# Peptides against a protein of PDB entry 6PSE, part 31

Target 1, 78 residues: chain A of PDB entry 6PSE
Amino acid sequence: PSEEEEYARLVMEAQPEWLRAEVKRLSHELAETTREKIQAAEYGLAVLEEKHQLKLQFEELEVDYEAIRSEMEQLKEA

## One batch from the design tools (peptide; aimed at target 1 I38 G44)

Design b2_p22_1_s2 (made by RFdiffusion4, then SolubleMPNN; from b2_p22_1, 8 letters changed)
Fold by OpenDDE base, seed 5:
Structure b2_p22_1_s2 (fold): chain B 78 residues (1-78), chain C 78 residues (1-78), chain A 22 residues (1-22)
Amino acid sequence: as target 1 above (78 residues)
Amino acid sequence: as target 1 above (78 residues)
Amino acid sequence: SEEKKFEEMRAFFEGILAEAAA
């Protein structure tokens, strides 16, 4: 039997005391995992926004660079 | 009493059938939340790596820009 | 597009946060 099947059997045959303990365990793990999920989302969002701002800055610099490059090229060819 | 205290009382007074159902519910939610956490982490990491690469490109462009800017400034002052 | 991808990913993260706050 799979681990899932074995666990299901355990739950089905368990006494109330074990079940209460399992509810407590799962509740705790769920709370922790939820916190971690939120943290991951907050971090991801922050990095995403930073990347976006960096991209905008990069594009602005590219425009400025091309302007100067073009002017310099004209001077060299003149 | 707080919701947490009320829930704790409910668990303590619950019959085995309710407890088994609660274990099932919590297990399901934990699995889903875990999946979402992992996905958020993976996305966050991907964005972080993209940001890093963009930063490197930006820095390279800054170097090139300053080189041309400096040369142009010298020409204007000469 | 890159911008579209950005918005989609933002929506993903914000969705998680919104759900948690509800």
Scores: peptide ipSAE 0.526, ipTM 0.862, DockQ to the pose 0.766
OpenDDE base, seeds 1, 2, 3, 4: peptide ipSAE 0.526, 0.526, 0.526, 0.525; ipTM 0.862, 0.862, 0.862, 0.862

Design b2_p22_1_s3 (made by RFdiffusion4, then SolubleMPNN; from b2_p22_1, 11 letters changed)
Fold by OpenDDE base, seed 1:
Structure b2_p22_1_s3 (fold): chain B 78 residues (1-78), chain C 78 residues (1-78), chain A 22 residues (1-22)
Amino acid sequence: as target 1 above (78 residues)
Amino acid sequence: as target 1 above (78 residues)
Amino acid sequence: SLEEEEERYRAFFEAILEEARK
């Protein structure tokens, strides 16, 4: 049998004391996993913002680079 | 009493049938939350990689920009 | 596109946070 099937059987045959302990365990794990999920989402958004800011800086530098390149080209042609 | 205290009391006074149902519910929610956490982490890593590639391109452009800027400065001083 | 993929990521993260605030 799969681990899932074995666990299901354990739950079905468990005494109330075990079941109460399992509810407590699962509640704790759910709370922790939920916090981690939220943290992952917050971090993801932060990285997206950093990437966006970097993109803006890159585009600004491209404009500045083209301006100097063009000026340099004009000077060399004179 | 807090909601947490009320829930704790409910668990303590609950019948086995309710406890089994609660274990099932919590297990399901934990599985879903875990999947979402993993997905969030994967997306976060993808964004990090994209940001890294952009950073490399930015640094390359900075080098090229400084080269032209320096050359331009030399020409203007002559 | 890359932009579309980025927006999917953003939407996913925001959905998680919105759910957490409820």
Scores: peptide ipSAE 0.542, ipTM 0.867, DockQ to the pose 0.923
OpenDDE base, seeds 2, 3, 4, 5: peptide ipSAE 0.542, 0.540, 0.541, 0.542; ipTM 0.867, 0.866, 0.867, 0.867; seed 2 fails the geometry check

Design b2_p22_1_s4 (made by RFdiffusion4, then SolubleMPNN; from b2_p22_1, 14 letters changed)
Fold by OpenDDE base, seed 4:
Structure b2_p22_1_s4 (fold): chain B 78 residues (1-78), chain C 78 residues (1-78), chain A 22 residues (1-22)
Amino acid sequence: as target 1 above (78 residues)
Amino acid sequence: as target 1 above (78 residues)
Amino acid sequence: SSAAEEEKIEAFFKKILEEAAK
């Protein structure tokens, strides 16, 4: 049997005391996992914003670079 | 009483059938939340990698820009 | 990575936060 099937059997045969403990355990894990999920999302958005800012800076530099490159090219052709 | 206290009381007074159902519910929610957490983490890592690559490109361009700028400056001074 | 993928990722994160905020 799979672990899932074994767990299901355990739940079906469990006494109330075990079930209450399991509810408590699962509730705790759910709360923690939920918090971690939220944190991951918040962090992800922050990184996206940072990437966006970096992209803007990169594009600005690229424009400046092309301007100088073009000027230099013109000077070399003269 | 807080919702948490009320829930705790419910769990303490619940019959086995309710408890088994609650274990099932919580297990399901935990599985879903875990999946979402993992996915969020994966996306976060992907964005981080993209930002890192962009940063490397930016730094390379900055070096190139400074090289041309310096050359141009020297030419203007001559 | 495409702009569409980035938008998808952003939407995913926002959805998580919106759900958490009820």
Scores: peptide ipSAE 0.591, ipTM 0.875, DockQ to the pose 0.871
OpenDDE base, seeds 1, 2, 3, 5: peptide ipSAE 0.591, 0.580, 0.590, 0.580; ipTM 0.875, 0.874, 0.875, 0.873

Design b2_p22_2 (made by RFdiffusion4)
Pose (drawn by RFdiffusion4):
Structure b2_p22_2 (pose): chain A 78 residues (1-78), chain B 68 residues (1-68), chain P 22 residues (1-22)
Amino acid sequence: as target 1 above (78 residues)
Amino acid sequence: LVMEAQPEWLRAEVKRLSHELAETTREKIQAAEYGLAVLEEKHQLKLQFEELEVDYEAIRSEMEQLKE
Amino acid sequence: ADEERREFFESILREQEELEEA
């Protein structure tokens, strides 16, 4: 029997004391995973923002580069 | 009376939590894998930005060298 | 793609806030 069918049999046939403990155990597991899930989403928003700021800083540097480059090309007529 | 024949509710709770836990885990993993992708994207962009900085310095110094 | 990732992350946080307010 697989671990899944063994567990299914345990839930449908175990005593209430065991069922109560499993409810309690899963409640802790869910609370912790919900906490991890939330931190992962926050981490995502933070790095998404960092990436956004870096993109703007990059496009700003592109403009400054073009301005200097444009002036140099003009000067090569001298 | 004996509504105490209620292991059926506990069994319903075990199943409910088991499913919620599974979906929460999927959302967590999915969120983590996205976070890694953004880090990889930011890494590529940081490398490109530092390249542009060097090139920018290269032609800021190459000009100014235009000196008369 | 970044907008979709942002909506996904914001949706997790919004749904959790709504559960906490309930």

Design b2_p22_2_s1 (made by RFdiffusion4, then SolubleMPNN; from b2_p22_2, 16 letters changed)
Fold by OpenDDE base, seed 4:
Structure b2_p22_2_s1 (fold): chain B 78 residues (1-78), chain C 78 residues (1-78), chain A 22 residues (1-22)
Amino acid sequence: as target 1 above (78 residues)
Amino acid sequence: as target 1 above (78 residues)
Amino acid sequence: SLAEMEAFFRGILERERARRAA
């Protein structure tokens, strides 16, 4: 029997006291997991924003670098 | 009474059939929420890795830029 | 894609916001 089938049987045969405890446990775990999910999403968005800002800075530096490179190339050709 | 207190009372007074249904509901929601949390974490890690790679590229470009800048400065002073 | 990841993260937050408002 799969663990899922065994758990299902346990739930079917369980006394009310066990079921109440299981509801409490699952509710707690769901609340924690939900909080963690939200935090992960918030963090992910923050990292995306940071990456975007870094990309903009990188692109600016590329422009500046190419400008100096071009100037240097012109000076070396003269 | 808070919604939490009302829910707690409901659980305490509930029949086994309701409790079993609630365990099933909570188990399902927990499984779904867990899957979403894991996916969010995986996406977050992927973004972090991309950001890290971009940062390395940026730092390399900064080094190259400073090298050319310094060379250009020396040439202009001579 | 990054856009898909962003949409996923935003989707999580919007669903949770909607749930709390509800």
Scores: peptide ipSAE 0.529, ipTM 0.867, DockQ to the pose 0.957
OpenDDE base, seeds 1, 2, 3, 5: peptide ipSAE 0.494, 0.529, 0.529, 0.527; ipTM 0.864, 0.867, 0.867, 0.867

Design b2_p22_2_s2 (made by RFdiffusion4, then SolubleMPNN; from b2_p22_2, 12 letters changed)
Fold by OpenDDE base, seed 4:
Structure b2_p22_2_s2 (fold): chain B 78 residues (1-78), chain C 78 residues (1-78), chain A 22 residues (1-22)
Amino acid sequence: as target 1 above (78 residues)
Amino acid sequence: as target 1 above (78 residues)
Amino acid sequence: MLEEMRAFFEAILAEEAARRAA
């Protein structure tokens, strides 16, 4: 049997004391996991913002670079 | 009393049938939340990788830009 | 670019906000 099936059997045969403890455990883990999920989302958005700012800087530099490159090219051809 | 305290009381007074149902519910929610957390983490990593690649490109462009800038400056001074 | 990821993150946060407001 799979671990899932074994766990299901355990739950079905468990005494109230065990079940209460399991509810407590699961509630705690759920709360923790939820917090971590939210934190991951917040972090992800922060990184997206950082990337966006970097992209803007990159695009600005690219414009400046092309300007100088073009000028240099013109000078070499003159 | 807080909702947490009320819930705790409910769990303490609950019948085995309710407790088993609650374990099932919590297990399901935990599994779902865990999946979402993992997905968020994976997305976060992807964003970080994109940002890192962009940073490398930016740094390379900076080097190229400074090289041309310096050359141009030297030409102007000659 | 990465709009799906943004949407996913925002959805998570929106869900949390809704939960807190309820």
Scores: peptide ipSAE 0.462, ipTM 0.858, DockQ to the pose 0.915
OpenDDE base, seeds 1, 2, 3, 5: peptide ipSAE 0.434, 0.462, 0.430, 0.461; ipTM 0.854, 0.858, 0.853, 0.858

Design b2_p22_2_s3 (made by RFdiffusion4, then SolubleMPNN; from b2_p22_2, 13 letters changed)
Fold by OpenDDE base, seed 4:
Structure b2_p22_2_s3 (fold): chain B 78 residues (1-78), chain C 78 residues (1-78), chain A 22 residues (1-22)
Amino acid sequence: as target 1 above (78 residues)
Amino acid sequence: as target 1 above (78 residues)
Amino acid sequence: MDEEIEEFFRAILEEEARRAAE
């Protein structure tokens, strides 16, 4: 049987004391995992925003660069 | 009492059938939350990598820009 | 940029905000 099937059997045959302990364990793990998930999402959004800002800066620099490059090119060809 | 305290009392007073159902519910939620957490982490890493690459490109462009800017400045002052 | 990823992250936070409000 799969681990899942074995676990299911364990739950079915478990005494109330074990079940209460398992509820407590799972609740704790769920709370921790939820917190970590939220933190990951918050961090991810922050990084996305940083990347977006960086992209905008990059595009602005590209415009400035091309302007100077073009001017330089014209001066050299004259 | 807090919701947490009420829940704790509910668990303590619950019958085995309810406890088994609660274990099942919590297990399911934990599995889903874990999957979402993992996905969030994967997305976060991807964005970080993209941001890093963009940063490198930006820094390269800055070097090129400053080179041309400096050359242009020298030409205008001569 | 990264609309899908942004939406995914926002969905996580919105869901949690909803739960906290209940």
Scores: peptide ipSAE 0.585, ipTM 0.871, DockQ to the pose 0.909
OpenDDE base, seeds 1, 2, 3, 5: peptide ipSAE 0.584, 0.583, 0.583, 0.584; ipTM 0.870, 0.870, 0.870, 0.870

Design b2_p22_2_s4 (made by RFdiffusion4, then SolubleMPNN; from b2_p22_2, 13 letters changed)
Fold by OpenDDE base, seed 5:
Structure b2_p22_2_s4 (fold): chain B 78 residues (1-78), chain C 78 residues (1-78), chain A 22 residues (1-22)
Amino acid sequence: as target 1 above (78 residues)
Amino acid sequence: as target 1 above (78 residues)
Amino acid sequence: MLEEIRAFFQRILEEEERERAE
């Protein structure tokens, strides 16, 4: 039998005390996993913001670079 | 009583049929939440990689910009 | 860029806010 089938059988045949303990265990794991999921999302959004700020800086530098490049080209053509 | 206390009481007083259903519910939610957590982590890594690549591009442009800036300064001083 | 990823993260956080408000 698969682990899933074995687990299902265990749940089906389990005593109330085991079931209560399992509810407690699963509730705890769910809470922890939920917290980790939220933390991952918060971190991901932070990185997105950092990337966005970096992109703005990059674009600003590109503008400055092109300005100097153009000026340099004009000077060389004179 | 708090919701947590009420839930704890419900679990304590619940019949085996309810407990089995609750185990099933929690197992399902845990599986779903785990999947979302993993997905969030994967997305976070993808964003980090893109940010890293952008950073490399930015640094390369900075080098080029400083080179042109320096050259321009030299030309203006001549 | 990565709007679907942003939306995914935002959904997760919005769901949490909703659950806390309930």
Scores: peptide ipSAE 0.490, ipTM 0.863, DockQ to the pose 0.921
OpenDDE base, seeds 1, 2, 3, 4: peptide ipSAE 0.489, 0.488, 0.488, 0.490; ipTM 0.862, 0.862, 0.862, 0.862

Design b2_p22_3 (made by RFdiffusion4)
Pose (drawn by RFdiffusion4):
Structure b2_p22_3 (pose): chain A 78 residues (1-78), chain B 68 residues (1-68), chain P 22 residues (1-22)
Amino acid sequence: as target 1 above (78 residues)
Amino acid sequence: LVMEAQPEWLRAEVKRLSHELAETTREKIQAAEYGLAVLEEKHQLKLQFEELEVDYEAIRSEMEQLKE
Amino acid sequence: LTLIQTHKLEAEKRPAVDQVLS
């Protein structure tokens, strides 16, 4: 029997004391995973924002580069 | 009376939590894998930005060298 | 996914999740 069918048998045939403990155990597992899930989403938003700021800082540097480059090309007529 | 024949509710709770836990885990893993992708994208962009900085300095100094 | 599958999947992905959470 696989671990899945063994567990299914345990839930449908175990005593209430065991069922209560499993409810309790899963409640803790769910609370912890919900916490981890939330932190992962926050981390995503933070790095997404960092990336956004970096993109703007990059496009700003592109403009400053073009301005100098444009002036140099003009000067090569001298 | 003996509504105490209620292991059926506990069994319903075990199943409900087991499913919620599974979906929460999927959401968590999905969220983590997305976070890693953004880090990889940010890394590529940081490398490109530092390249542009060097090139920018290269032609800021090449000009100004234009000196008369 | 079953509860067993979920626990196994979480164990496989544990390092990647810990990287994000660290």

Design b2_p22_3_s1 (made by RFdiffusion4, then SolubleMPNN; from b2_p22_3, 11 letters changed)
Fold by OpenDDE base, seed 1:
Structure b2_p22_3_s1 (fold): chain B 78 residues (1-78), chain C 78 residues (1-78), chain A 22 residues (1-22)
Amino acid sequence: as target 1 above (78 residues)
Amino acid sequence: as target 1 above (78 residues)
Amino acid sequence: MSLVETRRLEEEKRPLIEEVLS
């Protein structure tokens, strides 16, 4: 039997005391996992904002660079 | 009573059938939340890598820009 | 943003995200 099938059997045959303990365990793990999910999302969002600002600066520099490059090219072709 | 206290009382007084259903519910939510946590973390890492690559490109462009700017300045001063 | 600042931010956040994946 798969671990999932064995666990399902355990739950079906378990006494109320075990089931209450399992509810408590799962509730705790769910709360922790939820906090970790939120934390990961917050970190990702912060980096995304930093990347976005960097992208804006990069695009501004690209425009300035192309302007000078084009001017330089025109001077060299004259 | 707080929602947490009411839930705790419900778990303590619940019948085995309700407890089994609650274990099943919590197991499902834990599995989903775990997948979402992993997805959030993977996304965060991807954005970090993208930001790093963008920073390298930005620094390279800054060097190239300063080189052309300096060359242009020298040409204008001649 | 300087290279030093960018690296500092990466080194601060990467381990925190990787810990969630562990």
Scores: peptide ipSAE 0.176, ipTM 0.803, DockQ to the pose 0.064
OpenDDE base, seeds 2, 3, 4, 5: peptide ipSAE 0.148, 0.128, 0.149, 0.126; ipTM 0.796, 0.794, 0.797, 0.794; seed 4 fails the geometry check

Design b2_p22_3_s2 (made by RFdiffusion4, then SolubleMPNN; from b2_p22_3, 13 letters changed)
Fold by OpenDDE base, seed 5:
Structure b2_p22_3_s2 (fold): chain B 78 residues (1-78), chain C 78 residues (1-78), chain A 22 residues (1-22)
Amino acid sequence: as target 1 above (78 residues)
Amino acid sequence: as target 1 above (78 residues)
Amino acid sequence: MSLVETRKEEERRRPLIEKVLS
């Protein structure tokens, strides 16, 4: 039998005391997992904001670079 | 009483059938939350990698920009 | 996804999760 089938059997055959303990355990794991999910989301958002600011700076520099490159090309071809 | 205290009381007074259903519910929510946590982590890592690549490109462009700026300044001052 | 599968997947992905959360 698979671990899933064994766990399902355990849940079906378990006494109320074990079931209450399992509810408590799962509730705790859910709370921790939820907190970790939120932390991961907050981290991703922070990095996204940093990337966005960097992208704006990059685009500004790219415009300035192309302007100078074009001016220099015109001066060399004249 | 808080919702948490009321829930705790419900768990203590619950019949085995309700407890088994609650184990199933919590298992499902934990599975979903875990998947969402993993997705959030993967997204955060992807954005971090993108930011890193963008930073490298930005630094390369800065070097190229300063080279052209310096060359143009030299040409104008000569 | 079952509880057992959830735990297995979390354990498999733990290094990735830790990198983001640490």
Scores: peptide ipSAE 0.265, ipTM 0.843, DockQ to the pose 0.925
OpenDDE base, seeds 1, 2, 3, 4: peptide ipSAE 0.248, 0.201, 0.162, 0.264; ipTM 0.842, 0.820, 0.818, 0.843; seeds 1, 2, 3 fail the geometry check

Design b2_p22_3_s3 (made by RFdiffusion4, then SolubleMPNN; from b2_p22_3, 12 letters changed)
Fold by OpenDDE base, seed 5:
Structure b2_p22_3_s3 (fold): chain B 78 residues (1-78), chain C 78 residues (1-78), chain A 22 residues (1-22)
Amino acid sequence: as target 1 above (78 residues)
Amino acid sequence: as target 1 above (78 residues)
Amino acid sequence: MSLVETRRLEEERRPLIQEVLS
């Protein structure tokens, strides 16, 4: 049998004391995992904002670069 | 009483059938939350990689811009 | 942090979580 089938059997045959302990364990793990999910989401959005700011700076630099490139081209053609 | 205290009382006073159902519910929620945590982490890594690539492109453009700026300055001073 | 408290935090941050998971 799979580990899941063995676990399911354990739950079906378990005494109330084991079941209460398991509820407590699962509640704790769920709380921790949920916090980690939230933290991962917060990190992802922070990096996304940083990428967005960098993209804006890149686009500004592209405009400045094209301006100076064009000016340089004009000077070379004169 | 707090919601935590009320829930703790429910667990303490619950029959085995309720406890088994609660174990099943919490196990399901833990599995889903774990999957979502992984997805959030993968998203964060993907955005981080995109930001890194953009940063490399930005740094290359900065080098090119400074080269042209310097050349332009030299032409203006001559 | 309890599971109850964590669930409250998750609901408060639901829009942020949904943006990342969408």
Scores: peptide ipSAE 0.567, ipTM 0.888, DockQ to the pose 0.909
OpenDDE base, seeds 1, 2, 3, 4: peptide ipSAE 0.560, 0.565, 0.565, 0.564; ipTM 0.887, 0.888, 0.888, 0.888

Design b2_p22_3_s4 (made by RFdiffusion4, then SolubleMPNN; from b2_p22_3, 11 letters changed)
Fold by OpenDDE base, seed 5:
Structure b2_p22_3_s4 (fold): chain B 78 residues (1-78), chain C 78 residues (1-78), chain A 22 residues (1-22)
Amino acid sequence: as target 1 above (78 residues)
Amino acid sequence: as target 1 above (78 residues)
Amino acid sequence: MSLVETRRLEEEKRPLIEKVLS
């Protein structure tokens, strides 16, 4: 039998005291996992923002580079 | 009283049938939240990799820009 | 570097991350 099936049997046969303890355990784990989920999402957003800023800097540098390249090309053609 | 205190009282006074249902509910929510956490982490990693690639491209452009800038400065000084 | 590709990836991933935060 699967571990899930064994757990299901345990829940069905469990006494109220075990069930209350299990509710407490699961509630705690859910709260922790929820915090971790939020933290992971916040990290992802932070990296996206950093990437966006880097992209803007890259685009600005491209403009400056093309300006100098064009000026240099004009000097070489003259 | 806090919602948490009310919930705690409910758990203490609950019948086995309610407790089993609550274990099932919490188990389901925990599984879903866990999947979402993993997904958020995977997205964060993917964005981090993209940011890294962008950074490498930016650094390459900086090198090229400084080379042209230096050459242009030399031409202006002569 | 394709600016279009990077923008597309951001537009794809941002709402997915925001969904997890919601």
Scores: peptide ipSAE 0.164, ipTM 0.798, DockQ to the pose 0.063
OpenDDE base, seeds 1, 2, 3, 4: peptide ipSAE 0.154, 0.147, 0.147, 0.143; ipTM 0.797, 0.795, 0.795, 0.795; seed 4 fails the geometry check

Design b2_p22_4 (made by RFdiffusion4)
Pose (drawn by RFdiffusion4):
Structure b2_p22_4 (pose): chain A 78 residues (1-78), chain B 68 residues (1-68), chain P 22 residues (1-22)
Amino acid sequence: as target 1 above (78 residues)
Amino acid sequence: LVMEAQPEWLRAEVKRLSHELAETTREKIQAAEYGLAVLEEKHQLKLQFEELEVDYEAIRSEMEQLKE
Amino acid sequence: SLPSDEEKREFFESILEKHKEE
């Protein structure tokens, strides 16, 4: 029997004391995973924002580069 | 009276939590894998930005060298 | 294939919004 069918048999045939403990155990597991899930989403938003700021700082540098480059090309007529 | 024949509710709770835990895990993992992708994207962009900085300095100094 | 940045943002915000509502 696989671990899945063994567990299914345990839930449908175990005593209430065991069922209560499993409810309790899963409640802790869910609370912790919900906490991890939330931190992962926050981390995503933070790095998404960092990436956004970096993109703007990059495009700003592109403009400054073009301005100097445009001037230099003009100067090569001298 | 003996509504105490209620292991059926506990069994319903075990199943409900088991499913919620599974979906929460999927959401967590999906969220983590996305976070890693943004880090990889930011890394590529940071490398490109530092390249542009060097090139920018190269032609800021190459000009100004235009000195008369 | 991976989703766009906007789609990733909506996904992360949706998790935080659901949590706030609870």

Design b2_p22_4_s1 (made by RFdiffusion4, then SolubleMPNN; from b2_p22_4, 8 letters changed)
Fold by OpenDDE base, seed 1:
Structure b2_p22_4_s1 (fold): chain B 78 residues (1-78), chain C 78 residues (1-78), chain A 22 residues (1-22)
Amino acid sequence: as target 1 above (78 residues)
Amino acid sequence: as target 1 above (78 residues)
Amino acid sequence: SLPSDEEIRAFFEAILEEERAR
C-alpha cells in the first residue's frame, strides 16, 4: 500500500482525539506554508524590480558605450 | 468571539465524520499551497540568477566603457 | 523553459492578491 493509502486508512479508523490533533497539526502547517509562500512572492517581486532597473541602466550604458566606441573608431580610421 | 475561537470550538465539538472531512480539506489545501510555495521559490531563484548574470555583464561593460572614455579623453587633451 | 518576467510577475501578484482577499 502507498503511504497515501495507509494515511487514508489511518484517518478513516482514527479516534476523534487523534482527528482533532491532526486538524490542529495540518492547520499549523498550512499557516506556516502560506506565510512562506507569501514571503517568496514578495521577495520575488522585489528581485524582479531590481532586475528591471538594472536592465534599464545596462541599456543606457550600452548606448553610451556604442557612441564612444563609434567615435573612437572614426578617429582611428582617419 | 473571533473566527479562530469559533473554529476551535467547532473542532472540539465536531463529530468524527466532520473531522475526517476537515482533515481531507486541510490536506488538500496544504498540498496546493506547498506546490505554489515551491513554484514561487523556483521562479525567484531563476530571476535572481538572471539578475546576477546581468550584473556581471553590466560591471564588465562599465570597465570597458571607462577604458574607452579614458582613452578618448587622453586623445582630446593632446 | 522559464516563463517571461511578466508571467512570473503575474504569478507572484496572484499569490499576494489571494492573501489580500482572505
Scores: peptide ipSAE 0.636, ipTM 0.878, DockQ to the pose 0.979
OpenDDE base, seeds 2, 3, 4, 5: peptide ipSAE 0.629, 0.628, 0.630, 0.628; ipTM 0.877, 0.877, 0.878, 0.878

Design b2_p22_4_s2 (made by RFdiffusion4, then SolubleMPNN; from b2_p22_4, 11 letters changed)
Fold by OpenDDE base, seed 2:
Order: C-alpha cells, then sequence, then structure tokens
Structure b2_p22_4_s2 (fold): chain B 78 residues (1-78), chain C 78 residues (1-78), chain A 22 residues (1-22)
C-alpha cells in the first residue's frame, strides 16, 4: 500500500484522542506553512519591484547612451 | 471567547466522524498551501536571477556610457 | 526593512530544500 493509503487507514482506525492531536498538528503546520507562503510572496513582489525599477533605469541609460553615441559618430564623420 | 478558543472547544467536543473529516480538510489545505509556497519560492528565485542579470547588463552599459561621455567631454573642452 | 538579496535567496532555497527532504 502507498503511504497515503496507509495514512488513510490510520486515520480511519484512530481513536478520538489521536484524531484531536492530529487536527492540532495539522492546524499548526498549516499556520506555519501559510506564514512562509505569505512571506515568500512578499519577498517575490519586492524583488520584482526592484527589477522593474532597474529596468526603467537601464532603458533611460540606453536612451542617453544612444544620444551620445550618435553625436560622437557625427563628430567622427565630420 | 476568541475564535481560536471556540475552535478548540469544537475539536474537543467533536465526534470521530467530524474529526476524520477535519483531518482530511486540513491535510488538503496543507498540501495546497505547501505547493503554493514552493511555487512562490521557485518564482522568487527566478526573479532574483533575472534582476542579477539585468544589473550586470546595466553595469556594463554604465562603463560604456562613462567612456563615451568622457571622450565627448574631452572633445568639447579642446 | 527588506532583507538583502542573499538573505531572500537563502529563504527561498530553504523552502525548496525542505521539499526535497520530504
Amino acid sequence: as target 1 above (78 residues)
Amino acid sequence: as target 1 above (78 residues)
Amino acid sequence: SLPSDAEIEAFFQAILEEEAAR
């Protein structure tokens, strides 16, 4: 039997005291996992915003660079 | 009583059938939340890598820009 | 305040390592 089937059998055969303990365990793990998920999402959004700001700065610099490059090229051709 | 205290009382007074259903519910929510947490982490790492690559490109362009800017400034001062 | 990129990376890696250990 799979681990999932074995666990399902355990739950079906368990006494109320074990079931209450399992509810408590799962509730705790769910709360912790939820906190970590939210934190991961917050960090991901922050990094995404930083990347976006960096991209805007990069594009601005590209415009400035192309302007100077073009001016320099014109001076060299004159 | 707080919602947590009310829930704790519900668990203590619940029949085995309700407890088994609650274990199943919590197990499902934990599995889903865990998957979402992992996905958030994978996405976050990808965005970090993209930001890092963009930063390297930006720094390279800054070097090239400063070189041309300096050359142009020298030509204007001559 | 937001942690450094290295700290954020370590946080994400820890999540993935936990999954690999399951």
Scores: peptide ipSAE 0.621, ipTM 0.877, DockQ to the pose 0.982
OpenDDE base, seeds 1, 3, 4, 5: peptide ipSAE 0.620, 0.619, 0.621, 0.621; ipTM 0.876, 0.876, 0.877, 0.877

